Peptides against a protein of PDB entry 9GMZ. Designs and how they scored, part 148

Target 1, 343 residues: chain A of PDB entry 9GMZ
Amino acid sequence: TGFPLELLTRPATERLAYFENYTVAHPRLKEVYEILMRTIAEPAGASFIFVYGASGVGKTTLRLRVEQKLTELALPKLESDRARVPVVGIEAIAPESRYFNWKEYYTRALITLEEPLIDHKFDYGVRGISRDNFGKINVESKVVAPALRRALENALIHRHPDVFFVDEAQHFGKVASGYKLQDQLDCLKSLANMTGILHCLLGTYELLTFRNLSGQLSRRSVDIHFRRYCADSPEDVQAFKSVLLTFQQHLPLAETPNLVDHWEYFYERTLGCIGTLKDWLKRVLSDALDREATTITLKDLQKRALSVAQCQKMFKEIQEGERQLSETEADVQNLRSALGLGA

## One batch from the design tools (peptide; made by RFdiffusion4, then SolubleMPNN)

Design b2_p17_8_s3 (from b2_p17_8, 6 letters changed)
Fold by OpenDDE base, seed 4:
Structure b2_p17_8_s3 (fold): chain B 343 residues (1-343), chain A 17 residues (1-17)
Amino acid sequence: as target 1 above (343 residues)
Amino acid sequence: MPPPPKLPEPVEPVPLP
């Protein structure tokens, strides 16, 4: 079944919103979702989960779907515990400076954790944090990062989420020296230990450099690789084509475009990343709706495609990450062999 | 908390013919 045909009579904004909210449960998303949900339910003494994969693989979609599911599962308990938040998720921002802005991070985390819709308001014991008449948190400029950290620690303890998500977490690693990167890890480790809250860091393969710096985090972390679809795997190509077929049926246009016949071009410009594919199709759909077009053409796709130069850059970053993981897997096998455990 | 607006459930990909 395709999109609801009644959408063809609806405003362009509603048609676009349908496609934006549409999610294909593609095999890699389903696999990572099941692993992540199980790990959150049974962390087995882990304090961290690392979810890494290519830019545009679908990590934000994964996060939002897990956040929704954890919220749904918590609803019966939230009626009795009005202080509890089931899940909190933020996006780490790339610092404009050489240093990660912890003050901004803590402020955004507090604002997200203390949503105005929470009935049970908490006193942080920190001067210069207030709530407006709508319950929105205001943080005065005079409040320093250590005070915001204490406020966040207290809020996390009081709200007791099952997990704290940090999307784009590779931005913690954007520090000019390995020493400063260790300080960032120790800061996150301390926050997780002080609050008892499980942290899930989602990011690109740059997150592996961050993950590998702490041998102590390795004992208390679970790693989840969110793989792209690979053109050298017949099964992955079939899955990618199936996703294209699904998206072409769910583009709310009068005439169904044939995306599947052009699968190689879609693969070339997405590198097998379904998030990149969805974002591309969304841009093209928006342009088509603005023109009141009945369908999408190859020319429309080409106007919104990533450039070959962008794809080549992204592909090099992916290959380096996939290589680093493959080497790590080989190192584990070599270590097992050297220990006499067998392969 | 009123739950955020529920996103549509993820849908399984259509099998290739």
Scores: peptide ipSAE 0.141, ipTM 0.779, DockQ to the pose 0.578
Fold by OpenDDE base, seed 5:
Structure b2_p17_8_s3 (fold): chain B 343 residues (1-343), chain A 17 residues (1-17)
Amino acid sequence: as target 1 above (343 residues)
Amino acid sequence: MPPPPKLPEPVEPVPLP
């Protein structure tokens, strides 16, 4: 079944919103979603989950879908426990300076935990943290990072989310020295340990550097690789074409565009990343709606495609990440073989 | 703030013919 045909008579904003909110449960997304949901339900003493994969593979889509599902599952319990927050998710921001801004991180986490809809107001015991008339947390500029950390620890303990999500978590790694990166991991580990809250870090393959820096995190972490579709795999090519067919049917245009016949071009400019594909199609759909066009052409696609130079850069980053994982898998096999454990 | 509008459930991709 395609999009609701009634959308063709609706405003461009509603038509675009339909496609924006439309999510294809493609095989890789479904697999990672199921693993992540299971791991959150049964962390087995894990303090961290690492979800890593290419930029534009769909990690933010995954996070938002998990957050929604966890919220839905928690609703019956929230009636009895008015202090509880089922899930909290933030995006780590790239530091403008060579140093990660912990004050900003803690502030954003607190603001996200303290949604205005929570009836149970918590006193943080920190001077300069208050709620406005709408219940939104306000943090005065004078509040120092250690006080914000303590407030966040107390808030996480009191709200007891099933998981704390940090999207774009590779930005913790942009600290100018390897020592500072380890210190950042130790800070996150300490926060997870002090609160008892499971942390899920989502990011690019740069998260592998974090995993490798702390052999102690490996014992308390679960790794989830969100793979792209690979053109050398017939199964992956079929899955990618199926996603194109699905998007083709769900673009709210009068004439169904033929996306599947251009699958190689879509693959060339997305590297098998469905998030990149969806974002590209959103841009092209927006342009088509602005022109009151009946369909999307190859020329319309070309206008909004990533450049070859952008794709080449992204592909190098992917290849390096995939290489590091393959080497790690080989090292594990070699270690097992050397231990006399069958491969 | 009203809870963010509930996103539609993810849909399985259409099988290729």
Scores: peptide ipSAE 0.139, ipTM 0.770, DockQ to the pose 0.680
Fold by OpenDDE base, seed 3:
Structure b2_p17_8_s3 (fold): chain B 343 residues (1-343), chain A 17 residues (1-17)
Amino acid sequence: as target 1 above (343 residues)
Amino acid sequence: MPPPPKLPEPVEPVPLP
């Protein structure tokens, strides 16, 4: 089954939107989704979930799918509890300066928690936080970060989401000093503890550095590794080819392109990351639609591919992350052996 | 704001022939 053939008569914007919204339930996405959903339902005293993996592995897709599912599951309860928000998700912004902008983080979190569809207006009790006539939160520039934090704590307690998602959470680690990184981690711990809200941090392998800085977080955190597909695994190669086959059938073009025959080139330029693959195909589809092309060629793919230099950089970052995890696994086995625990 | 459009359900990858 491919895309709806009626899309061929639709505007380029609708054709592109179809592909953008199309999600392949590939094996690694399903596995991580199931683990994440189970962990959110039964956190077992965890305050944090760390979801880490390569850039472009599909973490944002995972987040959006979990957010949708949690919303769907909460709908019957939301009819009775109009104050509740089932889930909140934000993206951490890379700091423009040596300091993480907590004021902006708290403001974005508050704005996201108070979507205008919430009929139940909450008073934050903070001067300079107001709602417009459309229910949108306005935060005056004079409001300081400690006041915004208190407003967010109160909002999280009142709205009681099942989870607070922070995408691109490695940006918390991009501060100029290890001391500031500990302070940021303590800030997040305090927010989770004060609100009782489970936090899920999604990020690259740089998130491992942030996780490892606090031996106290390790006791209250669940780790989820979102792995890429590896070319040395026959099962992973088969899964990757199956994803290519699926995407080629769901590109809204008059002639189905043969992506599967080029699987090695797709693997070379995505490193087995399905998000990177989807984004690449989206760019190529956009170009094809702009030209009113009937299909996608290898030349069209090459025009929008990541450069070899970009792939080499990304691959080094992946190898370092995979190495750190492998060393941690070996350390656990060594510790178990030293304790006289069987393997 | 209209509710964000419900994302289509994730689709299983097509089995290789």
Scores: peptide ipSAE 0.183, ipTM 0.781, DockQ to the pose 0.652
Fold by OpenDDE base, seed 1:
Structure b2_p17_8_s3 (fold): chain B 343 residues (1-343), chain A 17 residues (1-17)
Amino acid sequence: as target 1 above (343 residues)
Amino acid sequence: MPPPPKLPEPVEPVPLP
């Protein structure tokens, strides 16, 4: 089944929006989705979930799909408990300085938490936090980070989300000293403990460094590795080609492009990351629609491909992350063997 | 605010021939 053929008569904006909103339930996404949903439902005393994988593997897509599903499952309860928010999701921002901007983090979290619930005013207990005439939170510049933290703690307790998502969570680790990194870990741990809210941190393999620095977080965390597709695995190659075939059929163009025959080139420039692939195809589709083209060609693909230098950099970052995980897996296996637990 | 538009459900990949 391809795209709805009526899209060929629709504006370029509608055709592009169709492809943007189109998600392939590829095997790795489905696997991680099921693990994450199960872990959120039954955290078994965990306070943190870490979801790590390559940039462009599809972590944001995963988050958005889980947020939607949790919202759908919560609807019957939201009718009776109008104060409840089913899920909160924010993106951590790269620090411009050697310090993470906690004031900005707490402000964004509060705004995101309260935006759906215009009718249910909550007293944050903090001067300089108000709602405008449209029910949006306004935070005065005079409000300090410790006060914003207390407001967020109170809001999280009152709204009681099933999970708090932090995307790009590797940005917590981008600090100048190990001491400051520990303080940030303790800050997140304290927020989770004080609120009783499960935190899910999504990020690149740089998140592993952050995760490994806290032996206390490791005992109360669940790890989920969102793997890319590997060219050395016949099964992964088949899955990647199947994703290409699916995207090929769902590009709203008059003539179906042949993407599958170029699978090696797609693999070379995406490193097996489906998010990178989708973003690439979206750029190429946009260019084709702007030109009123009937199809896309290899030249159109080449024009919007990541450079070889970008791919080499990303591949080095992936290899380091995969190596670090492989070493950790080997250490676990060695520990199990030494304990007399079977392989 | 109206709830954000519901995203279409993820679609299973097409089997290779």
Scores: peptide ipSAE 0.155, ipTM 0.776, DockQ to the pose 0.641

Design b2_p17_8_s4 (from b2_p17_8, 5 letters changed)
Fold by OpenDDE base, seed 5:
Structure b2_p17_8_s4 (fold): chain B 343 residues (1-343), chain A 17 residues (1-17)
Amino acid sequence: as target 1 above (343 residues)
Amino acid sequence: MPPPPSLPEPVDPVPLP
């Protein structure tokens, strides 16, 4: 059970693409995937889902897998409802300025929602939004953010996706004032409420700060913590080693590298984040393929590893996020105790 | 556009011996 051996005779680009497209259904990914899919199917009046976890834990992989699955499940309905889009996913851009660019956000959302292949042309009722000869949405520079919002609201209502994904959603929080962050959250709430479309925000632990600014969100949101693997948990260490074993079998090289024996080094430089691990192995595989190497060595790994300083920075961000969650759990227990509810 | 090429299904990790 490994990569197709025929890949050894294929071009380096095909060998790399195989590994890039390969996804390990590791326990944390599977758990979060199941919770997310269930929540999308049965939102129970939720308007928001928050998926938060460390950078490089695998949130983008999760999103892409959910988008694919929702698309597959919607295919029978799409034949009858040609206006429907099953799912829409965008990545929030880090603002260059101290202010979030809502115009860019709405433009990207509209472009993503209105793929060229949708036969059913929708008139947004907004001057300066058009389709090119390829059916791609073009937004003129003169179109203002409020008009783009109305266009997006109308498009979301007309296309009625099961969920609207926003990846890297912590970038909504990068505004210079807490007041503006609340306004952004209220803007997103209004969009979700006016369209009836479930929004899923995926991001780092900075998304918790954004989530906590609005006590009103708590009643209409589901929180999903995408945890890393922890070295102090024997089960997590075993799962992490199993992922390494799986990756070593799926690296399309003539000689299977021994990654598992170096699990502590892999853990040190990934902090238990499988996305970080996969990206590291992709870089190392690319270098090995470029050299026509038969295997990967520890020296090859060391060459493409994150620096200790990068890992220390990432670890501080993780510890702060994990601390905030632990405090919240303790606060819930204290509240329950104070209410006379058993712990 | 053809649906983006379907990503291969996720595979369960290999059990450690």
Scores: peptide ipSAE 0.205, ipTM 0.773, DockQ to the pose 0.634; fails the geometry check
Fold by OpenDDE base, seed 1:
Structure b2_p17_8_s4 (fold): chain B 343 residues (1-343), chain A 17 residues (1-17)
Amino acid sequence: as target 1 above (343 residues)
Amino acid sequence: MPPPPSLPEPVDPVPLP
């Protein structure tokens, strides 16, 4: 089954939006989704979930799908508990300085928690936090980070989300000193403990450095590795080709492009990351629609491909992350073997 | 605000012929 043929008569904006909203449930996404949903339902005393993987592997897609599903599952309960929010998700901002901007983090989290049409005005007990006539949270510039933290703690307790998502969470680790990084970890740990809310941090392999610095977080955390597809695995190559076949059928163009025959070129320029692949195809589709083209050519693909230099840089970052995980897995296995627990 | 538009459900990849 391909795209709805009626889209060929629709505006370019609607055709592009169709492809943007289209998600392939590729094997790695499905696996990680199931693990994450299960872990959220049964955290078993965990305070943190770490989801790590390559840039462009699909972590944001995973988050959005989990947020949707948790919202759908919560709907019957939200009718009785109008104060409840099923899920909250924010993106961590890269610090412009050697310091993480906690004030901005807390402000964004509060805004996100209060965007739902919640009739229940919660008094945060903090001067300079107000709601406008539309119910939107306004935070005055004079409100300091410790006051915003208390407001967020109270809001999280009152709204009781099943999980708090932080995307691009590697940005917590982008601070100059190990001491400041420990303070940030202690801050997040304290927030999770005081609120009783499960935190899910999604990020690149740089998140592992952040995770490994807190031996106390590791004991109360669940790890989920969102792997890319590897060209040395026949099963992964088959899955990647199947994703290409699916995307070529769902590009709303008059003539179906042959993407599968170029799978090696797609792999070379995406490193097996489906998010990178989808974003590439979106750019190429947008260009094709702007030109009223009937199909996508190899030349159109080449114009929007990541450069070889970009791919080489991304691949080095991936290899370092995969190596660190492989070493950790080997160390765990060696420890288990030495303890007589078997392989 | 209306609930954010529900994202279409993920579709399973097409099997290779």
Scores: peptide ipSAE 0.172, ipTM 0.768, DockQ to the pose 0.629
Fold by OpenDDE base, seed 3:
Structure b2_p17_8_s4 (fold): chain B 343 residues (1-343), chain A 17 residues (1-17)
Amino acid sequence: as target 1 above (343 residues)
Amino acid sequence: MPPPPSLPEPVDPVPLP
């Protein structure tokens, strides 16, 4: 089954939106989704979930799908508890400066947490935080980071989400000194402990540094590895080709492009990352729709492909992350063997 | 407010022929 043929008569914006909203439930996405949903439902005393994997593996897609599902599951309870927000998700911004902007982080978290037009005006107990007539939070420039933190703590306690998502959480690590990374982790730990809210950090393999820095957090964290598809695995290649076949059937174009025949080129330029693939196809689809093209050609694909140099850089970052995980797995096996526990 | 339009459910990838 392909896209609804009626889309061919619809505006380019609607055709693009169809593809943007289309999600392939590829095996790795399903696996990670199920683990994440189970962990959120039964955190077993965990305060943190770390979801790590390659850039463009599909972590944002995972987050959005979990947010939707948690919202759907919460709907019956939200009728009785109108103050509750089932889930909150923010994206960590890469700081323009050498320092993570906690003031901006707390402000964005507050705005996102309170964006639901919940009739319940919550008093944050902080001067300079107000709601307009539309329920939008206004934070005055004079409000300092400690006050915003307290406001966020109070808001999280009051709204009691099942999970607090932080996407692109590796941006916490982009601080010029290792000491600042620990301080940031301690800040997040304190926020989770003070609110009792489970935090899920989604990011690149740079999140593994957080795991290594806090042996105390490792005891209260669940790790979820969102793997890419590997070309050396026949099963992974088959899954990747199946995703290409699915996307080609769901591109709202008059003529179905043959993407599967170019699977090696798609793999070369995505490194087996389905998010990177989807984003690439989205850009190419947008260009095709702007030209009123009937199909996508290899030339259209090449025009929007990541450069070989970009792919080589991304691949090195992936290999380093995969290596660190493999070493950790080997260390666990060695520890088990040394304890006289079978492998 | 009406819940944001639910994103379509994830669809299983088409089996290769």
Scores: peptide ipSAE 0.177, ipTM 0.771, DockQ to the pose 0.563
Fold by OpenDDE base, seed 4:
Structure b2_p17_8_s4 (fold): chain B 343 residues (1-343), chain A 17 residues (1-17)
Amino acid sequence: as target 1 above (343 residues)
Amino acid sequence: MPPPPSLPEPVDPVPLP
């Protein structure tokens, strides 16, 4: 079954919102979702989960779906424990400078953790952090990063989320000249250890460079690779075409566009990344709705496609990340063989 | 907390004919 046909009589904003909120449970998303949910439920002494994959593979969609599910599962317990927050999710900001802004990170984390709708208000014990009459947190400019860290540690301990999500976590790897990337890892490790809260870092393959610097995190971390669909795999090509067919049926247009016949062009301009595909289709749908068009054409797709130069750059970044992972897998097998454990 | 507005559940992809 496609989209609700009643949407064709609804405003363009509602038609667009339907597609924006529509999520295909494609095989890679489902696999990573199940692994992540299991790991959060049974961390087995892990302090970190690393979820890495191509830009636009769907990591933010994964995070939002896990956050929703954890919230739903916690609802019966939240009636008795009004101080608890089941899950916290933030996005790490790309620094304007070559240095990651910890002050901004801690401020955003505090604001997200302390939603206005939380009945139990917490005293941070830090001068210059206040709540307004609407429950919004205000942080004065004079509050320094170490004080914000202590406030976040106290808030995380008090709210006790099952997991703390950090999306775009590769931005922690952006350090100024003369600073060590290790210092950023030690900072995050200390935050997780002091709070006892499981941290899930989601990011691009740049997160691997960050992850590999700490041999100490290796014993207390779980790695999850969110793979793209590869054209070299017939199964992956079939899955990608199935996703196109599904989106084709769920575009709220009077005439169903034939996306599947153009699957190679969609693959060329998305590199097998479903998030990139969905964002492309959103832009094209928005343009079609603005023109009151009955369908989407190849010309409409071409107008909103990533450029060949953008795709070539993204593909090089993906190939380098996939290569590093393949080498790591080979190194593990070589180590096992050298230890006499077999392949 | 009122639950955040629940996003629609993810739907399995349509099998190719």
Scores: peptide ipSAE 0.190, ipTM 0.770, DockQ to the pose 0.562

